# Ledger of designs, part 155: peptides against a protein of PDB entry 6MBK

Target 1, 240 residues: chain A of PDB entry 6MBK
Amino acid sequence: GFEMVNFKEEGFGLRATRDIKAEELFLWVPRKLLMTVESAKNSVLGPLYSQDRILQAMGNIALAFHLLCERASPNSFWQPYIQTLPSEYDTPLYFEEDEVRYLQSTQAIHDVFSQYKNTARQYAYFYKVIQTHPHANKLPLKDSFTYEDYRWAVSSVMTRQNQIPTEDGSRVTLALIPLWDMCNHTNGLITTGYNLEDDRCECVALQDFRAGEQIYIFYGTRSNAEFVIHSGFFFDNNSH

## One batch from the design tools (peptide; made by RFdiffusion4, then SolubleMPNN)

Design b2_p18_3_s3 (from b2_p18_3, 6 letters changed)
Fold by OpenDDE base, seed 5:
Structure b2_p18_3_s3 (fold): chain B 240 residues (1-240), chain A 18 residues (1-18)
Amino acid sequence: as target 1 above (240 residues)
Amino acid sequence: RRWGMLIQRDFTPFVFPE
């Protein structure tokens, strides 16, 4: 029903291979295919996770390290997904001087500086952890953990993380949703939810899509400043 | 629909806990 395509101006997205009707369930992703905090705990990162307070407290950081570990693992189940991720982003951590100057007169500049500060502190902390912690020895990152690696992982998670229910539905966790997160943003309503009975993410079509058309979803009500800071794009037609 | 939670991109910032 759909395929990954590199669109002009927007980069990679999903294109319909058949006509899809509005509200049709056209895409679902079972929990077992998601990259989650739980899958991070069950991976090679698990032992370190169990002993590091920051990984435990910050699910997004746990996902970032999970992503890096899986990227460095040739036989990772998520290699096909990871290969679809951009090699670089338009998020603040990748801003050039002109982009920073452009935001200097806005409230967003404080968030940019915060991202720089926090990311730098995280990297410094975990660089030391990876070099000194016994459970870090088994990580594929042991001998190669650069700021560029961490910047990429943080930006990947920042732009793609979602809250989903835990398996028992009692709590909320964070997840990367392969294939689904390739959909680009448009105005509308949230059309994705988690089906606990079937234990999967489900996406229904926001509108009718003809064969050959790009499939869009609504990322949520966000300001352009939030989209720039957290998603790395500016949406001209933003209704908010 | 049998959705327990709506899914949208999460903007939880990457912070360094004090």
Scores: peptide ipSAE 0.571, ipTM 0.932, DockQ to the pose 0.937
Fold by OpenDDE base, seed 3:
Structure b2_p18_3_s3 (fold): chain B 240 residues (1-240), chain A 18 residues (1-18)
Amino acid sequence: as target 1 above (240 residues)
Amino acid sequence: RRWGMLIQRDFTPFVFPE
């Protein structure tokens, strides 16, 4: 009931191919299709994950490396999803000097500098790990791991990561949700949840959408500063 | 209940442990 479309002002999003009613379950994504910390542990990254404290402590970093490993694997199950991701982002890690100067007069500048510092330190650390750790030899990125690669992966995860329950529902983990994360943001209420019985993410329509209309979701209650820092966009009609 | 957890974009920052 929907298709991926490049919209004039908003870039890629989802467009309804039929009329969708408010609260209708129009989109679901089973756990097996998600990129999660668990799928990272079960991948070629698993052995390194089991021996690196930072990967274990920081699920978002684990997802970033999982994304890089799968991107470098031509037969990866997630290749169709990865090919839909932007090659560059509008997040602070991609800012030009003028964009940084613009934020110097705001409280957001401290978060920008923190991102620069933390990302640089992470890259330096893992560059050394990839070069020296025995379990890194199996990684497809062993001979090609640049800051640009890491910046892209961090930005991809930063802009798209979600908290979901573990399989048994006892804990929370992180996931990228293919297809669903193509929806652009609008004001409203959270209309996506996890159905543990069917083990899938489920999205119901925020409102009626007619055939040909773009399908929007609510990303959550966020300030414009938070959207700029974490999602790389400014939402003019933000009610928060 | 149909959903055990609501899903929204997560803004947990990328930090380097001290």
Scores: peptide ipSAE 0.549, ipTM 0.927, DockQ to the pose 0.890
Fold by OpenDDE base, seed 2:
Structure b2_p18_3_s3 (fold): chain B 240 residues (1-240), chain A 18 residues (1-18)
Amino acid sequence: as target 1 above (240 residues)
Amino acid sequence: RRWGMLIQRDFTPFVFPE
């Protein structure tokens, strides 16, 4: 019912291959296909995760390292997904000096500087951890962990992470949702939820989509500043 | 209820814990 397409202005997105009706369940992704904090714990990163307080405290950082480990693993299950991710982003960590200067007159500048500071501190910390911690010796990124690697992973996660329920539904965790996260943003209502009975993410169509049309979803009610800082785009027609 | 939770992009920032 849909296919991946590289759109000229928006990059990769999903295009309908048939007519899809509003509220039709057209896309679902089982938990086993998600990159989650739990899958990170169950991966080669698991031993280090169990010994590092920051990985345990910050699920998004855990996802970033999970993503890096899987990227460095040729036989990773998520290689097809990882290959769909941009090599660079339009988030602040990739800003040129002139772009930063442009934002100096906006409220977003404080978040930009905070993002720089925090990311730098995280990298410095984990560089040392990866070089010295016994449980880091077998990580595929052991001999190749640059700031460029880390800012890519951080940007990948910050632009795509979602809250989902844990397997037992008792808590909330973080997840990257392959294929689904290729949908670009439009105004509307949240049309994606987690079906605990079937243990999968489910997406229903926001509106009627004709064959050949791009399939959009609503990312949530966010300010333009939030979209710039966390999603790497400015949405001109934002109602918030 | 069919959905236990609505899913949207999460903006939890990357922070360095003190």
Scores: peptide ipSAE 0.586, ipTM 0.934, DockQ to the pose 0.890
Fold by OpenDDE base, seed 1:
Order: sequence, then structure tokens, then C-alpha cells
Structure b2_p18_3_s3 (fold): chain B 240 residues (1-240), chain A 18 residues (1-18)
Amino acid sequence: as target 1 above (240 residues)
Amino acid sequence: RRWGMLIQRDFTPFVFPE
């Protein structure tokens, strides 16, 4: 077993409640528990999704709005998951002036400005859509859609989105994976995959974890610049 | 084969069309 714990310096993560051996399947998440583009289409966002070309073309934005709609819905199935998400992030969209100045000496500054520009343009576009589109009338966020809301949703998806197969395995879609995405990063190999037969995400232990130890996963081969820009952290022990 | 696809954090940016 495992439990969610707030760790010093690392924030929330997963802690083993028993000894877990390397390569042991200790965590799985069925498709029905995932927040996906498909679940967005099947939600209150569905009618708008079917009428907006950008939502259809950009699954990550669809997930962002899906997340916002579910957050604004007290009876949402994903409320327990949403409540575990950070209220703010360490990604560029939350940078203060000093942090931006710090990155001006690096090539990462171009990615920062790109995020600012893209996010602002997206917000402006969808603000208009939400205010004017007939299918936006029933959205719980219609009367409360601020840049801060959108910034949060974009950052949540940016830091947590994953590619998974569609139900028939013919295509790739995007998903937020509850509980699993609470694992913090360490060096290693990818230990998570999708089991189509059982229709679930499966995670095996990267190494032995003793009871009481934090459970880490490998997010993938990334540069420190990529970790800062897309995940909001700097990994000192990065082997890349 | 148990896994049809490996899962990792997706670093694809939010690119808005020009």
C-alpha cells in the first residue's frame, strides 16, 4: 500500500505503507478514473467541444477546460483528485519578475515568453467563446472565468498530462492520471505503461521501497531546462 | 506483452495557432 503525504521540500507525494519490491505492480488506475479528452467530450463541456475547432484540435486545452468545469462542480467525480492538486505552480506562468530576470541569461527565456504569449491568447479567445457561444451557457465557469483560473488549469495539465492509448488502441489521446501523478521524480527508467487488456495504467516499482519511504518514478529523459519549463522544478541529480 | 504503450509526462507545449 501507499498513502499521500506532504514531504519536506518536495511537497505532496506517495509514501509506501509496506515494503515494495522492485518491479512489483503496486499501483494501477483504470481508464474510468482518468481525466481524458474523451471524458471531456462526455462531460458538460461536450456540446461546446463539438462546436469549437480549437478544443477539438488541442486536446491539452480540452483537458484544461475539463479540469475547470469539474473543479467548479461540487458533485464532480474527480473532486477528490482535484483537491489534491496544487493551488499554484512553480512553472513560468507563475514566475515573479525576479525569476524571469534570472532566466534571461538562458535560452529558457524564449520558452517563458512563448508560454506567456500563448496562454494569454488562448484565454482571450476562450473568454469570448464562453461569453458568446450558446453551448457555453450551461458551463459552471461561465460567470467565473478569470485568467487566474485558466493559468491554473493550463499549468495543471502542462505538468501532469500523459499520452495514453484510446480504448481500441488505434490512436493516442491525453490523460491526467489521478494518484499516480502524485509520485515525485527520480532518475531511472519508465516504469508505467498502459495495459489495454485490463484497460488501466500500471506502475511497477522503480526500486525497492521500504515502509515509510517516498515512492518515486521517472518522468522521462528531460533536460533541467525542460523540467523547469514544463514541470516547475530543477532536478540536481538529472543524468541528462 | 502486458503494456501496449509506455506512459511518461508529456512535455508538449500549449501552442496556439498564429
Scores: peptide ipSAE 0.481, ipTM 0.906, DockQ to the pose 0.878

Design b2_p18_3_s4 (from b2_p18_3, 7 letters changed)
Fold by OpenDDE base, seed 1:
Structure b2_p18_3_s4 (fold): chain B 240 residues (1-240), chain A 18 residues (1-18)
Amino acid sequence: as target 1 above (240 residues)
Amino acid sequence: RRWSMLISLDFTPVVFPE
C-alpha cells in the first residue's frame, strides 16, 4: 500500500500506492525489525555492553553505538535502513558558529552548550573505551571512531528514538523503528501504537490518502515518540 | 524526516572514573 520515495524538498518519505482511508492500519513493523537496546545487546556490541556501566545505564547511547556498529558492517541487516538516514541534522550539534551566536539571544543557548559539552565528554570517554577495552577489539568501528561519527549517531537517536514496551509488557525500552520513521511530519494526533499480541509497532492513517500522495504522520511535540503500551492506540498529543 | 530542531534530550553523560 506504500513505497519509499525521495521527495524533492522533504527527503525520503512514504507514498501511497493505493487509496488509504483514515484510521486504516496501513503500516506495521515487527519487533525483530526494530533497532532496540535488546538488539544492541545481542549484537557485536553485546560483550562491551555487558561491561560498560554507561551503555547499560543509557539506552540511547547504546542505540547510538548500535547504529555505528551496524553502519560499519557491510552485511548488517539494517544497512537499507541506515542508508536512508540523513547524513547530517539540523540539531544544535551541527550548528555553525553564526547559528550559535544567533541563539545567544534566546534562552536555549545554555541547553545548546550543555549538549555540546555532554556529547564531547561522552565521545572522549568512549574513544578511550574503544581503544583500551578488550571487548572493543572486534567492533567494526575500532579503527574509525571520530567525533563526527558519534555526533551523527547521537543526533540520529535523538531525533528518532521511541519508547516501546518490552516483550512481556512489563517495562519500556528504546527503539528505532525502520520504515515507519520515514514518514514525514504533519499536524495531527498520534496514530501509532504497539500491539503486544502480534509484537509489532502499528500505524493507522491520520487521514485519507489517495494513491500517489505522500503519507504523513504526527511525531508529537518532540522527536521521540512515546507509545501507548497498555491501550494500544490513543489519539492524543505526544508527551515527549 | 524526524524532528531535527530538538534542542534538549536526555544525553546527560554519566562518566565513571577509571
Scores: peptide ipSAE 0.031, ipTM 0.679, DockQ to the pose 0.082; fails the geometry check
Fold by OpenDDE base, seed 5:
Structure b2_p18_3_s4 (fold): chain B 240 residues (1-240), chain A 18 residues (1-18)
Amino acid sequence: as target 1 above (240 residues)
Amino acid sequence: RRWSMLISLDFTPVVFPE
């Protein structure tokens, strides 16, 4: 019912190939297709993950390294997804000097500098880990791990990470959701949830979309979506 | 495209000596 399209002004997005009605379940993504902390643990990164406390403690960094490892793997299942990701981001880590100067007049400057500092420290730490840790020898990144790589991966995760339930529903974990995250933003309500019974992310249409129209979703107030673990979000016109 | 935001990735890594 939809296709990926490169829109001139908005970049990649999803376009309806048929009429889609409001509240229609038009898109679902099974857990097995998600890039998760668990899939990172089960990948070539797994041995290192099991030995590195930071990877274990920070799921977002685990996702960043998972993304980098899969990007460096020609036969990765997620290659088609990774190729759709922006090569650069409008995140603070990509701000030019003029943009940083503009932020100096705002309270955000301290947060930006902190982010730069933290990201640089993380890179330096993991660069050493990759060079010295025995379990890093099998990583496709060993001979090619630059700050630019790390900055890109971190920014990708910052903009696209989502909270989903674990398989047993007992905890929350982090995931990148291929295909779904290609939807561009519009004002409205969150219409994406996780169906634990079917073990999949589910997205219902925010409004009616005609064939040929771009499909938009509401990201919420944050770049990372928080899903209701048990009920999912359905756009009920609860105008009651 | 997904929104960009400021998030904290703060941790104190055990940095190897230079």
Scores: peptide ipSAE 0.033, ipTM 0.687, DockQ to the pose 0.053
Fold by OpenDDE base, seed 2:
Structure b2_p18_3_s4 (fold): chain B 240 residues (1-240), chain A 18 residues (1-18)
Amino acid sequence: as target 1 above (240 residues)
Amino acid sequence: RRWSMLISLDFTPVVFPE
């Protein structure tokens, strides 16, 4: 019902290959295809994760390292997904001097400086960990872990992390959702949820899409993208 | 440009091991 397309100016997105009606389930992603904190624990990162308190405490950082490890692994299942990710982001970590100067007149400058400081500190910490920790020896990042790598991974997670339920539905965990997150953003309501019975992320169409049209979704607050657990979907009837 | 929200994500490290 859809195909991946590289749109001019928008980058990769999804295009409808047939008419899709509003509220139609057009896209689903099983848990096994998601990059989660759990998949990070079960990966080559697992031994280090089990020994590092920061990785254990901060699921977003665990996802960032999971993403980096998989990117550095030629045979990674997620290579096709990782290749769709932007090489750079419009996040504060990528702001140029002129952009920072522009923000000096706003309260956002404090957040920018905080992000820079925190990210730099995290990088310095994990650089040392990767160089010295016994369980880091098997990581594909052992000899190639730059600030640019970390900045990219952190920014990727910041812009794409989602909260999903654990398998038993008792807790929430963090996930990157391949294929789904290729949809570009539009204003509207959240039309994505998690089906625990089928153990998959499900996305219904925000509106009618004709064959050949780009499929847009509403991300909400992307940084705090939460799946509506057990509460159904929201639909926006507003015209695109 | 893909819409990038200024995401106020608190990446403040919880604990740096000494």
Scores: peptide ipSAE 0.036, ipTM 0.692, DockQ to the pose 0.078; fails the geometry check
Fold by OpenDDE base, seed 3:
Structure b2_p18_3_s4 (fold): chain B 240 residues (1-240), chain A 18 residues (1-18)
Amino acid sequence: as target 1 above (240 residues)
Amino acid sequence: RRWSMLISLDFTPVVFPE
């Protein structure tokens, strides 16, 4: 038992509707509900994915386009999830001129400029692809693909992508995890993993939560340099 | 605040077509 609530200072989060004990499995998300590179391949984006080397090589970009295609699709299964996403982000791609000027005095400026340059180049490339590629004609975003759209999708994926195992557990793929990613962060240990037997993401409670309390999780040590959130889906079963 | 992980999406194209 939990519910989505808009908290005044923290924005959207999850609130317990009953008492939850530490280590209790309170939240699980089956693979079929995830937005993954595989679901992108199986969507309207699939034909283009199969023909574009960048989409094939960069799962994060594939997720960004998957997110844009589903957002532009009124009947998308993920509409309820997409509507919960922020319309804007506090990422460098959204920095104002004054914020960029402030960063010019720091070593971070090189990374910010690199991100701007790369994002702009990717947009220019895919704008041309969407306008000229035969398989792009079926994309719902064909006539409405702006830099603002791409910036939003990239930022959404950047802030929310997770590594999960493939169905056979042999490889790692990228996923957005609806509902789970609504939990706000606290210090602690990673309590989220992937159960391959049941083919679902599983989150156990970090601590006891009473009915009416906000549920927090630990996202892990996400460095600004880590593009892929190593969410502890690889629980080293250090059964000590 | 949601840890806006500035996940440096190293969107460095691994392979930009030349």
Scores: peptide ipSAE 0.057, ipTM 0.718, DockQ to the pose 0.084; fails the geometry check

Design b2_p18_4_s1 (from b2_p18_4, 12 letters changed)
Fold by OpenDDE base, seed 1:
Structure b2_p18_4_s1 (fold): chain B 240 residues (1-240), chain A 18 residues (1-18)
Amino acid sequence: as target 1 above (240 residues)
Amino acid sequence: MKPSGGASGIGMERPIPV
């Protein structure tokens, strides 16, 4: 019922190939297709993950490294997804000097500097880990791990990570949701949930879409990072 | 493009230009 399209102004998005009705389940993504902390643990990164406390403590960093490892792997299952990701992001890590100067008068400047500092420290730490840790020898990143790579991966995860339930539903974990995350944003209600019975992310149409129209979803008022995919649809009527 | 969500102290969200 949809196809990937590169929209000139919005980049990649989803276009309806048929009429889709409001509340119709038009898109689902099984857990096996997600990039998760668990898939990171089960990948070539797994041995390093098991021995690095930061990777274990920070699922977003684990996802960032997972993304980098898969990007560097020509035969990665996620190559088609990774190729759809932006090469640059509208995040503080990509701010130019002039953009930072505009923020100097705002409270946001402290957060920007904190982000820069934290990201730089993380990079320096992991650069050393990749160069020295025995389990890093198998990583495709060993010979090519730049700050630009790390910045990109961190920004990719930051802008696209979602909370999903673990397989047993007892906890939440972090995931990148291929195909689904290609939907561009519009105002509305959250129409995405996680079906534990079928072990899949499910998205229902926010509104009627005609064949040929771009399919939009509402990301919520929260960051993607705060987007929790619950077993139910969040009808947060918080029209604030 | 998805909003640049700033979870875990690593990112500031840019408000999606509405």
Scores: peptide ipSAE 0.020, ipTM 0.594, DockQ to the pose 0.098; fails the geometry check
Fold by OpenDDE base, seed 5:
Structure b2_p18_4_s1 (fold): chain B 240 residues (1-240), chain A 18 residues (1-18)
Amino acid sequence: as target 1 above (240 residues)
Amino acid sequence: MKPSGGASGIGMERPIPV
């Protein structure tokens, strides 16, 4: 009941092809279609992941590298998804000098600088790892790993990562949710959950949408100056 | 697409764990 459309101001979004009622389950994404820490471990990145403490400790970085590896892989299942991602972001890592100067009068400047420093440090670390670690030799990014690549991947993950349950439901992990994350944001309530029984992410309509209307979801609220996993996703045994 | 943030919605990246 929807299609992907490029909207002028919002980029890619989902448009209803029929009338959708509030609370109708209109979109679901099975686990097998998600980019997760687990899928990263099961990819070409797996051997390196198993030996690098930072990749193991920081699921967001694991996802960033997973995203980079898949982007560099012509036959990646996620190519259609990756091609829809922005080439640049409005994140602090992309701020121009004037934007940074504007923030100098605020406490946000310290957070921006911290993010820059952290990202640069991570890049430097992993550049060395990729150049020297035996398990990095098979990575498609072995000979092409730039700061711009890393910045893009980190920003992609930062703006799109969600917390989902592990397959057994015993703990949480991080995921990018293709198709679902094409929905643009509007004010409202969280309408997305994870159905463990069917092992899928499920999204119900926030409101009535008519055929031809853009479908919006609520991503939740985020606090400034913190590392936030999108609150627009929750764990539930959704009965639909 | 999900918003990328901006000056009003600055995200913090986690530090490298020791």
Scores: peptide ipSAE 0.021, ipTM 0.585, DockQ to the pose 0.122
Fold by OpenDDE base, seed 4:
Structure b2_p18_4_s1 (fold): chain B 240 residues (1-240), chain A 18 residues (1-18)
Amino acid sequence: as target 1 above (240 residues)
Amino acid sequence: MKPSGGASGIGMERPIPV
C-alpha cells in the first residue's frame, strides 16, 4: 500500500502505491521491529546497561547507544532502518557558530547551551565508561566512539523517540519506530496508537491518500520530539 | 523523516501547515 521514497526537500517519506482511505489501517509495526529500551537491554549493550546507572535512568541515552551499537554491526537487523536516518540533523547540536550567535537574540539560546553542555558531558562520561568498563569490550563501538557518533545518535533519538507501552502495558518505555517514522508531518490529529493485543504500533490514515501521494501523519505537539502512543488513540477525520 | 527541529532550534516538534 506504500513505498519509501526519497523526496527532494523532505528526504525520505512514504508514498501511497494505491488509494488509501481515511482511517484505514495502512501501517503497523510489530514490537519486535522496534528499537526499544528493552531491545537495547537484550542486545550486546545489555551487560553494560545492567551496570550503568545513567543508561538505566535515561532511556533516550540507552536508545542512542543501542542505535550506535546496531549501526556499528554490519549484520544488524536494523541496518536497513539505520541507513534511512539522516547523517546530520538540523538540531542545535549541529548549529554552527553563526547560527548560535543568531539565537543569542532569542530565549532559545539557553536551551541550546543546555543541550551542548549536557551532550558534551554525557559523551565525556560514556567515553570513559566505554574505555574502562569490562562490559564495554563487547560493544562494536568500543574503538570507534566519537563525539560525532554520539551527537548523531542523540539527535536521532531526540527527533524520533516515541513513548510506547511496555509489553505488559504497566508502564511506558521509549522506542524508535522503523518505517512509521518515515512519514513526514502534517497538521491534523493523532492517528497512531499501540495495539497491545497484537503488540504492534498501528497507524491509520489521517485523510484519503491517492496512489502516488505522499502519506503524512500528525506527530502532535511534542517536547523533545517525544510521541505518546497508546491503544485507542484513533480519531475521526475532522482535522480538515 | 521526522523534523530535526524548528526555527527556534529547541528540538520541539510542533504542528505545521500542510
Scores: peptide ipSAE 0.019, ipTM 0.578, DockQ to the pose 0.102
Fold by OpenDDE base, seed 3:
Structure b2_p18_4_s1 (fold): chain B 240 residues (1-240), chain A 18 residues (1-18)
Amino acid sequence: as target 1 above (240 residues)
Amino acid sequence: MKPSGGASGIGMERPIPV
């Protein structure tokens, strides 16, 4: 139904290999394929997670460390996904000094500095944890944990994290959704939801797509909240 | 690929819990 393609202006995206009708379920991703806080707990990171209150309190950081551990693991199930991720991001954490200077005239400067400061503090904290905590000795990043690594992981999670339900549907958790997050954005309506019965993310087509056309989804809006997530994951009336 | 937020939608990390 679709394939990954490098589009000249938009980078990688999904292209239809056949005609897809509006509202057709063309893409689904089972929970077992997602990178989640739960999969982080079940990984080599699990023992450390169980002992560190910050990892427990901040699911985005747990995902960042999960991503780093899996990236450092040659036999990781998620290697094919991780290899598709950008090596750098268009985020404030990657801004050069001159770019930051231009932002001084905007209200965004305080948020940028806050993000820099918070990220630096987090790195310093976890660098110490990784160096001193007994359960960190099993992590593949034990001897190689740089600020650049952390910046990349944080930025990857920040730009790709989604809220999904827990297995029992009682709470929400965070997930990276392979394959689905390859879709580029267009204006429209949210067409992705989570089917608890089948335990999978489901995406229906926003419109008719012809064979050879790029498949777009609507990400929803982005906010300036302390905890930014992709708002475009759930239908308002998700019946699944 | 999903982009980061623009200037009006800057993604921020939560502070370290005290």
Scores: peptide ipSAE 0.023, ipTM 0.588, DockQ to the pose 0.126

